# Designs tried in a protein design run: peptides against a protein of PDB entry 4N78. Part 51

Target 1, 186 residues: chain A of PDB entry 4N78
Amino acid sequence: HFQVICRLLGYQGIAVVMEELLKVVKSLLQGTILQYVKTLMEVMPKICRLPRHEYGSPGILEFFHHQLKDIVEYAELKTVCFQNLREVGNAILFCLLIEQSLSLEEVCDLLHAAPFQNILPRVHVKEGERLDAKMKRLESKYAPLHLVPLIERLGTPQQIAIAREGDLLTKERLCCGLSMFEVILT
Target 2, 155 residues: chain B of PDB entry 4N78
Amino acid sequence: MAELQMLLEEEIPGGRRALFDSYTNLERVADYCENNYIQSADKQRALEETKAYTTQSLASVAYLINTLANNVLQMLDIQASQLRRMESSINHISQTVDIHKEKVARREIGILTTNKNTSRTHKIIAPANLERPVRYIRKPIDYTILDDIGHGVKW

## One batch from the design tools (peptide; aimed at target 1 Y11)

Design b2_p21_6_s3 (made by RFdiffusion4, then SolubleMPNN; from b2_p21_6 with L1M N2S K6Q E18K E20R)
Fold by OpenDDE base, seed 2:
Structure b2_p21_6_s3 (fold): chain B 186 residues (1-186), chain C 155 residues (1-155), chain A 21 residues (1-21)
Amino acid sequence: as target 1 above (186 residues)
Amino acid sequence: as target 2 above (155 residues)
Amino acid sequence: MSVGLQILLELREEVLEKARE
């Protein structure tokens, strides 16, 4: 599903959605959630000491339940806070999944373009073969597929200019060095 | 451009008119040949003359048709070439626009990104001091220490 | 397929077509 969304929205659509989600998250965090947290802090016991181990596990549990009774009751009454937290969580997860899906798509695009751009994978050399010789053979094999040199040889100046720009766009992708998720976390 | 215009405005219409006139002339020739054959005492001569006129007339028509056909073909070739050039130009514009749109989109999403901290593979400098694996000395758990804490029956 | 690659492939075809003429 996320892959389809990425394909449908493209870079521009994803950017818009991400920006809006960030706004929503910011609004929730700075508004409603902050207010609830402040209220909860006011109701929180000022001093909560660890009960003596002599009370046993049940006694300790009861102690904490008693100390946190007001908080628990408030939290149960104010389900909106949990819903808002869920929304924030969902938004974060959505962003993460979108980024992952986009990254996968970009990687696939790079892989598809690689043979046409003289980007060759490092081949595992069997024992006894020179890596350089094998790479040269591969280069020779894929040389006819190189698009930019072909267009530069046979194309008009305008075509060459467009080809160079297209080549640059093909090589430069977000997955190569950029992360959206880090921005979301800050 | 000038060649195409000449073909469209002068050569092709002129060829069509010439062909039409040729048909009219053929009719006159046919009438002449018929009358000549009827009135001539020498039928063989009249027939030979008719053959000559027919051959000449057919040759002239064939020439006119061929010329006209070639002009039409040339016109079509020029038009096809012009269309191809226009198509190419439109495609290049479209490609340029697409590139621009893509760049804009990438800038927009780029604002929402940060550089991946390629954690320089800090050479895990193996701490020189290989902490000697502290030999897990299984100290036998002396359970007698628990005898004082539990309500266990001191036998 | 990336926009860039698509454009490159289209240009390739155009250039090759012209070269055949």
Scores: peptide ipSAE 0.503, ipTM 0.786, DockQ to the pose 0.732
OpenDDE base, seeds 1, 3, 4, 5: peptide ipSAE 0.468, 0.490, 0.454, 0.459; ipTM 0.766, 0.783, 0.748, 0.755

Design b2_p21_6_s4 (made by RFdiffusion4, then SolubleMPNN; from b2_p21_6, 7 letters changed)
Fold by OpenDDE base, seed 2:
Structure b2_p21_6_s4 (fold): chain B 186 residues (1-186), chain C 155 residues (1-155), chain A 21 residues (1-21)
Amino acid sequence: as target 1 above (186 residues)
Amino acid sequence: as target 2 above (155 residues)
Amino acid sequence: MSVGLQILLELREQVLAEAAA
């Protein structure tokens, strides 16, 4: 599903969605969640000491239930605060999954373009084979597929200019050095 | 442009008209030759005249057809060239627009990105002093020390 | 397919067509 969304929205659509999600998250964090956190801090016991281990697990649990009774009984916490936290969590997860899906799409695009741009993978050399000879052979094999040199040779100046821009756009992708998720977490 | 206009408005219509007129003339020539052959006392002379007129008429028609055909072909070539130029122009504009849109989109999403910290794999500089693995000598825990601590059943 | 690659492939076809004419 996320792959389809990435394909449908493209860079522009994804940017718009992420910007809006960031606004929503910011609004939730600075508004409702902050207010609830402040309220919770007010009702939190000022002094909560670790009960003695002698009380056993049930006794310790009861102790904490008693100490946190006011918090647990705060009905709006479950209905509103937790819902808002879920929304924030979902937004973060959505952004993460979109970024991952976009990265996969970009990698696929790069791989598809690579043979046409003289980008060759490092070839595994078997024992006894010269890496340079194998790479040269590979370069020769794919040389006819190189688009920019072909267009530079046969194309008009305008076509050459467009080809160079297209080549640059094809090589430069977000997955090469940029992360969106890190921005979302800050 | 001027050449195409001349072909469309003058040369091709004129050629078509000339060909039509030639048809009419051929009919008249045929009638003349037939009548001349019937009325002439010298049939051999009349036949030779008919041959001459036929040859002339056929040559004239062939010339008109050839001229018209060449003009039509020239017209088509000019039109084909114009279409190719238009196609090239449209393609150029389309590609330019697509590139521009892509650049704008990339700028927009780029604002939402930060550089991936290539964690420089700090060469874990092996600390020079390999702390000698302190041989953890498992000293057997003497549990008898705990015998005096707590309400344990004195056996 | 990336926009850039698509444009490059289109240009290839255009240039080849023009060269063949």
Scores: peptide ipSAE 0.449, ipTM 0.763, DockQ to the pose 0.723
OpenDDE base, seeds 1, 3, 4, 5: peptide ipSAE 0.446, 0.444, 0.434, 0.440; ipTM 0.760, 0.765, 0.747, 0.748

Design b2_p21_7 (made by RFdiffusion4)
Pose (drawn by RFdiffusion4):
Structure b2_p21_7 (pose): chain A 186 residues (1-186), chain B 155 residues (1-155), chain P 21 residues (1-21)
Amino acid sequence: as target 1 above (186 residues)
Amino acid sequence: as target 2 above (155 residues)
Amino acid sequence: SASKFLHMNIELAEEALEAAE
């Protein structure tokens, strides 16, 4: 699903959705969640020690039950507090997962662009062979495929300018050195 | 474009009227051969001259049509090339717009991004100078090696 | 998106070869 969502939205669609999800998270954190956090903070026990081991686990469980009774009995703890938090969590997970799908989408695009952009994988080296002397030979094999230089050789200035721009857009992808989940959290 | 204007404004309309002139002039020439036969004292001579005019009329109508047909074809060939160049230009404009729309989309998501500081190194990196193997040499106990440390006491 | 611009560059390269011929 995320894979399809990435393809259909593109960069502009994903960006707007992320910007809108931030507005939703802001609306919830500064809204209903904040209201209920302030309310439950008063219902909270003003102080609450952690009992020594001596008291034993069953006596500690009893102590936490009494100290946190008002939290445990709060009627809207699930239907509201947990629900709102779940929505915020899902919004964060969407941003993370959608970025991962986008990264996979970009890397595959780049793999298909490599033949037309003079990008060769490492070649096997036998005895008496130097990669320096061999990679350059392989580059000659795929020389007819190197798009931009071919168009600069036979193309019109208009075709050349359009090629340079398209070549730039093809090689520059977010997965090359950029990320979003960090900015989302910040 | 200049050859097209010449075809559209003069050579085609002109060659076309020259065809209409043939329409009117041939009906005159048909009457003349009938009159020249009637006035002719020599019926055989007047028939040979009618035949001459018939053959000439045929050669003329075939020439006028051929000339006009070549012009119409040249016009269509030129117009076909115009559409060929125009499509090429429209395609470049389309590619340019696509590049722009993409730049706008990338600018929009670029706001939500930062550098991912990732690097690549080796599993093990040996030091530039390996530790020299130090030989063992016996030496006596010396109770004076600390004399210079702090407030020593010499003996 | 990158694939569209890659195809476009491929088409430009073909047009350049046809024009050279």

Design b2_p21_7_s1 (made by RFdiffusion4, then SolubleMPNN; from b2_p21_7, 9 letters changed)
Fold by OpenDDE base, seed 4:
Structure b2_p21_7_s1 (fold): chain B 186 residues (1-186), chain C 155 residues (1-155), chain A 21 residues (1-21)
Amino acid sequence: as target 1 above (186 residues)
Amino acid sequence: as target 2 above (155 residues)
Amino acid sequence: MALEFLQKMIELQQEALEAAA
């Protein structure tokens, strides 16, 4: 589904969606979540010391339960705050999955374009074969597919310009060095 | 453009008119030949004359048809060439627009991106055990896996 | 039309030749 979304929206659509999601997340974080966090800080025990291990796990749990009773009994925390946190979490996950899907699509595009851009994969060399010879053969095989040189030879100046720009755009992808998800986490 | 105009406005209409006139003339020639044959004492001579006129008329019509046909073909070729040029121009514009849109889109999404911290530090510890290159067994792509995906017409 | 006429004339000539024969 995310791959389809990426294909459908393209860079522009993804950008718009991501921007809106960021706004939503920001609103949730700075608004309701922040307010609840502040409230939680107010009701937080001023002194919450780690009980001695001698109380055992149940005793320690009861201790904390007692200390955090006001927080646990804060019903709105569960209904509103946690819901908002889920929404934020979902947004983060959405962004992550979109980026991953986009990266996959970009990689596929790069791979598909590679023969036309004189980008050749490393060829597996069998024992006794020279890598250079195989690479040269491969280069020769795909040489006629090189789009930019072909257009430079046969095309008009305008076509050449378009071909070069297209080539550049094809080569430069987000997956090569950019991350959206890191921005979202910041 | 001048050539096309000449073909459309003068040559082709003129050729059509000429053919029409030729048709009328053929009728006249036929009438003449018929009357000449009936009135002539020498039927053989009249027949030979008729043959001559018929041959001449057919030759003229054939010429007219050929000329008209060639003019039409020429017209079509010119038009086809114009259409191809127009198509090329449209495609060029379209591509330019697409490139521009793509650039804009990339800028927009680029604002939402940061450089991937390629922490050089994680030495890709080459797994000590080089997984033996699993012999790429070209498993035929089983396209049947996709048979259950989508509203494909089950035969 | 001229060809039809010519053909008819040829036919008539043939008929005449046959009648004279």
Scores: peptide ipSAE 0.023, ipTM 0.715, DockQ to the pose 0.007
OpenDDE base, seeds 1, 2, 3, 5: peptide ipSAE 0.017, 0.019, 0.016, 0.018; ipTM 0.713, 0.719, 0.713, 0.715; seed 3 fails the geometry check

Design b2_p21_7_s2 (made by RFdiffusion4, then SolubleMPNN; from b2_p21_7, 8 letters changed)
Fold by OpenDDE base, seed 1:
Structure b2_p21_7_s2 (fold): chain B 186 residues (1-186), chain C 155 residues (1-155), chain A 21 residues (1-21)
Amino acid sequence: as target 1 above (186 residues)
Amino acid sequence: as target 2 above (155 residues)
Amino acid sequence: MALKHLQMMIELAQESLEAAA
């Protein structure tokens, strides 16, 4: 599902959605959640000491229930605050999953484009074969597939310019060194 | 462009006019041949002359048709080539626009990104001196220490 | 969005080859 969303929205659509989600999250955190947290802090017992172990587990539980009774019975906390927290959580998860899906798509694109861009995979050389010879053979094998050099040789100046830009855009992807999720967490 | 213009404005219309004139001339030649045959005492000679004129006229018409057809084909080829060039130009413009849109989109999403701090995986410098595995002497857990805390039956 | 730019480059290469032909 997230892969389809990434394909449909593209970079621009994803950016817009993420920006809006960030705004929503910020609004929820700075507004309703902050207010509830402040209220909870005010109602929170200033001194909550661990009761003596002699009361046993049931007695300790009753003690904490009594101390936190006002918080536990705060109906708005259960209905509104927790819902807002769920929304924040869902937004964060959504952003994470979108980023992951986008990264996967970008990696796939890079892999598919690699033969056409003179990007050769690191060949695992078995102990007896010269790495250089294998790489040269691969380079020679895929040389006719290099699109930009081909266009530079045969194409018009306009085609060359477009091809170079396309090549650059194909090589430069977010997954190469950028994280959106880290921005969301800050 | 000049060639296409010449074909459209001069060669093809001229060829059509020539063909029309040739049609009119064929009718005149036919009338002449018919009258010549009727009036001539030597019917064989008149027939041979008619054959000669007919052959010449047909050859001329065939030539005109062929020339006109070739000009029309050439015109169509030039137009097809022009359309292909226009298509190519439009495609290049579209591609340029798409590239621009993509760049804008990437900038927009880029604002929402930070550099992955490749935390330098601190080379877990294996401490050179593998401290001799301190022989984990399993000290038997003396559970008797807990005997005084629980309501256990004092045996 | 997958491989649009690659496809574009392929098309440009094809166009260039056809023009050279």
Scores: peptide ipSAE 0.327, ipTM 0.785, DockQ to the pose 0.800
OpenDDE base, seeds 2, 3, 4, 5: peptide ipSAE 0.000, 0.306, 0.323, 0.326; ipTM 0.721, 0.778, 0.781, 0.773; seed 4 fails the geometry check

Design b2_p21_7_s3 (made by RFdiffusion4, then SolubleMPNN; from b2_p21_7, 7 letters changed)
Fold by OpenDDE base, seed 4:
Structure b2_p21_7_s3 (fold): chain B 186 residues (1-186), chain C 155 residues (1-155), chain A 21 residues (1-21)
Amino acid sequence: as target 1 above (186 residues)
Amino acid sequence: as target 2 above (155 residues)
Amino acid sequence: MSLKFLEMMKELAEEALEAAA
């Protein structure tokens, strides 16, 4: 589903969605969640010491239940605050999954385009083969597929200009060195 | 452009007029041949003359049709070429617009990105002295240490 | 996202080849 969403929205759509999600998250964090956190801080016990181990697990649990009784009984915390936290969590997860899906799509695109752009993979050299000779063979094999040189040789100035821009856009992708998710986490 | 204009304004209309005129002339020739055959004492001669006129008329019409057809084909070829050029131009404009839109989109999404911290894989410099792998002696976790913490069931 | 620009380049190459032929 996320792959389809990425394909449908493109860079423009993804950017818009991400910006709106960031606004929503910011609004939730600075608004409702902050207010609940402040309220919780006010009702939290000032001194909560670890009870003696002699009380056992049930006794310790009861102790903490008693200390946190006011918080547990705060109905709005469970219904409203937790819902907002879920929304924030969902937004973060959405951003993560979109970025991952986008990265996969971009990598696939780069791999598909590479033979046409004189981008050759690192060749494994078998024992006894010269690396230089193998690289030259690969270069010669893929040389006819290089689009920009072909267009530069046969095309009009306008075609060449468009081709160069297209080549650049094909080579440069976000996955090469950029991360969106890191920005979201800050 | 001049050639196309000549075809559209002069050659093709002229060819159509010529065909129309030929139709009128053919009717006159047919009438002449019919009358000549009826009035002539030498029917064989009149027939031969009719054959000659028929052959000439057919040849003339065939020539006119062929000429007109060729002119129309030429016109269509020129127009097709013009349309292809126009299509190419429109496509190039469209491509330029798409490139621009993509650049804008990439700028917008780029604002939402930061450089990936390429954690330089610290070359784990293998310490030269292979310290003998300290045999990980699995010391059994003595859980009895927890026996004094809480209601541990002393078995 | 599609290989839109790669396809664009291919189309341009084809157009250039056709024009050269």
Scores: peptide ipSAE 0.431, ipTM 0.805, DockQ to the pose 0.758
OpenDDE base, seeds 1, 2, 3, 5: peptide ipSAE 0.429, 0.023, 0.425, 0.430; ipTM 0.805, 0.702, 0.803, 0.800; seed 1 fails the geometry check

Design b2_p21_7_s4 (made by RFdiffusion4, then SolubleMPNN; from b2_p21_7, 8 letters changed)
Fold by OpenDDE base, seed 1:
Structure b2_p21_7_s4 (fold): chain B 186 residues (1-186), chain C 155 residues (1-155), chain A 21 residues (1-21)
Amino acid sequence: as target 1 above (186 residues)
Amino acid sequence: as target 2 above (155 residues)
Amino acid sequence: MALRFLQMMQELAREALEAAA
């Protein structure tokens, strides 16, 4: 599903969605969540001493339950605050999954385009074979597929210009060194 | 453009007119041959003349048709070439627009990106002392350790 | 989406080849 979304929206659509999600997240964090956090901080016991270990786990639990009773009974915390946190979490996960899907698509595109752009994968060389010879053979094999040189040789200036720009756009992708998710976390 | 115009305005219409005129002339020739055959005392000679006129007429018509056909084909070829050029131009414009749109889109999404911190893969310094592969002795998980943990219904 | 530009380049190459022929 995320792959389809990425294909449908493209870079522009993804950017718009991400921006809007960031706005929503910001609004939730600076608004409702912040207010609840402030309220929680106010109702938090200023002094919470560890009960004696002699009370055992049940006694300790009861102690903390009693100390935090006001927080636990705050109904709005469970309904509104947690829901908002869930929304934030979902937004983050959505962004992550979109980025991952986009990256996969980009990598696939790069791999498909590579033979046409004189980008050769590193070939595993068996023991005894010269890497250079194998690479040279590969280069010769794919040389006729190099689009930009072909167009430069046979094409019009306009075609060459368009081809070069297209080539650049094909080579430069976000997955090569950029992360959207890191921006969201910051 | 000039060649196409000549074909459309002069050559093809002219060829059509010539063919029409040829039809009229053929009718006249036929009438002549018929009358000549009837009036001639030498029927054999009249027949030979008719054959000659027929052959000439057929040849002329064939020539006119061929010329007209070639002109039409040439016209179509020129038009096809023009259409291809127009298509190419439109495609190039479209491609340019697409490239521009892509660049804009990439800028927009780029604002939402940061450089991936390639965490320096800390060279996992293999500890110098290769601890002898501790023979993974699969100790069966003794689940009896958990027997005392939980409210088990005693059967 | 990026395959679009590859296709674009392929089309340009085809056009160039046809024009050269």
Scores: peptide ipSAE 0.386, ipTM 0.800, DockQ to the pose 0.765
OpenDDE base, seeds 2, 3, 4, 5: peptide ipSAE 0.021, 0.364, 0.345, 0.360; ipTM 0.726, 0.799, 0.798, 0.791; seed 5 fails the geometry check

Design b2_p21_8 (made by RFdiffusion4)
Pose (drawn by RFdiffusion4):
Structure b2_p21_8 (pose): chain A 186 residues (1-186), chain B 155 residues (1-155), chain P 21 residues (1-21)
Amino acid sequence: as target 1 above (186 residues)
Amino acid sequence: as target 2 above (155 residues)
Amino acid sequence: EELEEKIERYEEWMELKEELT
């Protein structure tokens, strides 16, 4: 699903959705969640020590039950507090997961662009062979596929300018050195 | 474009009217052969001149049509090439717009991004100079090696 | 040096595709 969502939305669609999810998280954190946090903070026990081991686990469980009774009995703890938090959590997970799908989408695009952009994988080296001397030979094999230099050789200035632009867009992807989840959290 | 204007404004309309002239001039020439036969004292001579005019009328109508047909074809060939150049130009404009829309989309998502500081190194990196193997040499106990440390006491 | 960088890039792409798959 995320893979399809990434393809249909593109960069512009994903960006707007992320910007809108930030507005939703802001609306919830500074809104209903904040109201209920301030309310439950008063229902909270002003102080609550962690009992020594001596009291034993069953007596500690009893102590936490009494000290947190008002939290345990709060009627809207699930239907409101947990619900709102779940929405915020899902919004964060969507941003993380959608970025991962975008990364996979970009890296596959780049793999198909490599033959037309003079990007060769490492080649096997036998005895008496140097990669330096061999990679250059392989580059000659795929020389007819190097797109930008071919157009600069036979193309019109208009075709050349358009090729340079398209080539830049093809090789520059977010997965090459950019990320978003960090900015989302910040 | 100059050859097209010449075809559309003069040569085609002109060669076309020259065809209409043939329409009117041939009906005159048909009457003249009938009149020249009637006035003619020599019916065989007047027939041979009618035949001459018939053959000449045929050669003329075939020539006028051929000339006009070549012009119409040249016009269509030129117009076909115009569409060919125009499509090429429209495609470049389209590619240009696509590049622009993509730049706008990337600029929009670029706001939500930062550098991912990732690097690549080796599993093990040996030091530039490996530790020299130090030979063992016996030396006595010396109770004076600390004399210079702090407030020593020499003996 | 340029060919080494291109090779590193291609390897990184293959590793990244494998991790995400």

Design b2_p21_8_s1 (made by RFdiffusion4, then SolubleMPNN; from b2_p21_8, 9 letters changed)
Fold by OpenDDE base, seed 4:
Structure b2_p21_8_s1 (fold): chain B 186 residues (1-186), chain C 155 residues (1-155), chain A 21 residues (1-21)
Amino acid sequence: as target 1 above (186 residues)
Amino acid sequence: as target 2 above (155 residues)
Amino acid sequence: KDLEEKIEFYERLLELLEKLS
């Protein structure tokens, strides 16, 4: 599903969606969530010491349950605050999954374009073969597929310009060094 | 452009007029041949003359049709070439617009990006003072109370 | 009969030429 979304939206659509999600997240964090956090901080026990490990895990859990009883019983926390936190979480996950899907698509595009852009695959040399000879053979094999040189030889000046720009846009992808998700987390 | 105009305005209309005129002339020739055959004492000679006129008329019309057809074909070829040039121009404009849109889109998404950070492996430093292990009694804890917390809406 | 057939042939040719004009 996310791959389809990436294909349909493209870079522009993804950018718009991400911007809107950031606005929503900001609104939730600075609005409702912040107010609930402030309220929770006021009702939080001032002194909460870690129980002795001798009480075991159940005893420790009961201790914290008792200390946080007033917070757990706060009905609005479950209905409103937790819902908003779920929405924020979903937004973050959505952004992550979109970026991952986009990266996969970009990698596929790069791989498909490689033969046409004078990008040769890594050559495994078998025993007894000269690396240089094998590389020359590969270069000669893929030379006719080099799009930009071909168009430079056969095309009009306008076609050459378009081909060069297209080649550049194909090579320069976000997955090569950029992350959107890191910006969202800051 | 001048050649196409000449074909459209002069050669093809002229050829059509010539063909129309030839029709009128053929009717006259037919009438002449019929009358000549009826009035002639030598029917064989009259027939041979009719054959000659018919052959000549057919040849002339065939020539006119061929010339007109060639001119029409030439006109169509020129028009096809013009359409191909227009198509090429439209494609070029379309590609230019697409590239521009892509550049704009990339600028927009680029604002939302930062350089990928390489994950630095932090060395976990063990605390120097090992606290004495207190005997842990395992009792099963029911965590179902927390199941409602933090689960996103499964779409 | 041969002459009539020939005349008819030429008449048909003329009619065809008329249709092409």
Scores: peptide ipSAE 0.021, ipTM 0.658, DockQ to the pose 0.004
OpenDDE base, seeds 1, 2, 3, 5: peptide ipSAE 0.018, 0.020, 0.019, 0.019; ipTM 0.649, 0.662, 0.646, 0.652; seeds 1, 5 fail the geometry check

Design b2_p21_8_s2 (made by RFdiffusion4, then SolubleMPNN; from b2_p21_8, 9 letters changed)
Fold by OpenDDE base, seed 1:
Structure b2_p21_8_s2 (fold): chain B 186 residues (1-186), chain C 155 residues (1-155), chain A 21 residues (1-21)
Amino acid sequence: as target 1 above (186 residues)
Amino acid sequence: as target 2 above (155 residues)
Amino acid sequence: SALEERIEFYEELLEKLEELS
């Protein structure tokens, strides 16, 4: 599903969605969540010491329940604050999954374009084969597919310019060194 | 353009008119040959003359048709070439626009990116209030990152 | 079509004339 979304939105659509999600997250964090956190800090016990171990697990639980009674009984915490936190969490997860899906799509694009861009894979040399000979054979095999040189030879100046720009755009991808998710986390 | 215009406005219409005129002339020639044969004392000579006129007439018509047909074909070829050129121009414009849109999109998404940090400790840090425009830094494409993802591309 | 008919007519005439010659 996320792959389909990435394909449908493209870079522009993804950027817009990510920006809007960031705005939403910011609004939630700086607004309602912040306010609830402040309220919780006010009702938080100033001193909460570990009870004596002699009270056993039930006694310790009762102790903490008593100390946190005001927090636990704060109904708006569960209904509003936790809901907002879930929304933030969902937004983060969405961003992560979108980036992952986008990276996969970019990798696929790079792989598909590689034969046309004189990008040869690392060749595994089988026993008895020379690396140089194998590479030469591969180069010869894919040489006719090199699009930019072909267009440079046969195309108009305008076509050459477009081909070069297209080639550059095809080669440059976010997955090669950039992360959106890291920005979201900061 | 000039050649196409000449074909459309002069040569093809002229050829059509010539063909029509030829039709009228052929009828006159036929009438002449018929009358000549009837009136001539030397029927053999009249017959030979009729054969000659018939052959000439057929040759003339064939020539006119062939010329006209060739002109029409030439016209169509020129028009087809023009259409191909127009298509090429449209495609070029379309590609230019698409590339531009893609560049804009990449700039926009680039603002939302930072260099991949090798540090594993991704702390969820509260979104910084100020969107710091992260400049898209062109890094050399490292295709080694693709080695782990593509299980199937055994070259 | 009328021209084609005339051509055919003349072709037929030529054939007949050739038969007579």
Scores: peptide ipSAE 0.021, ipTM 0.611, DockQ to the pose 0.004
OpenDDE base, seeds 2, 3, 4, 5: peptide ipSAE 0.015, 0.000, 0.015, 0.013; ipTM 0.619, 0.616, 0.559, 0.615

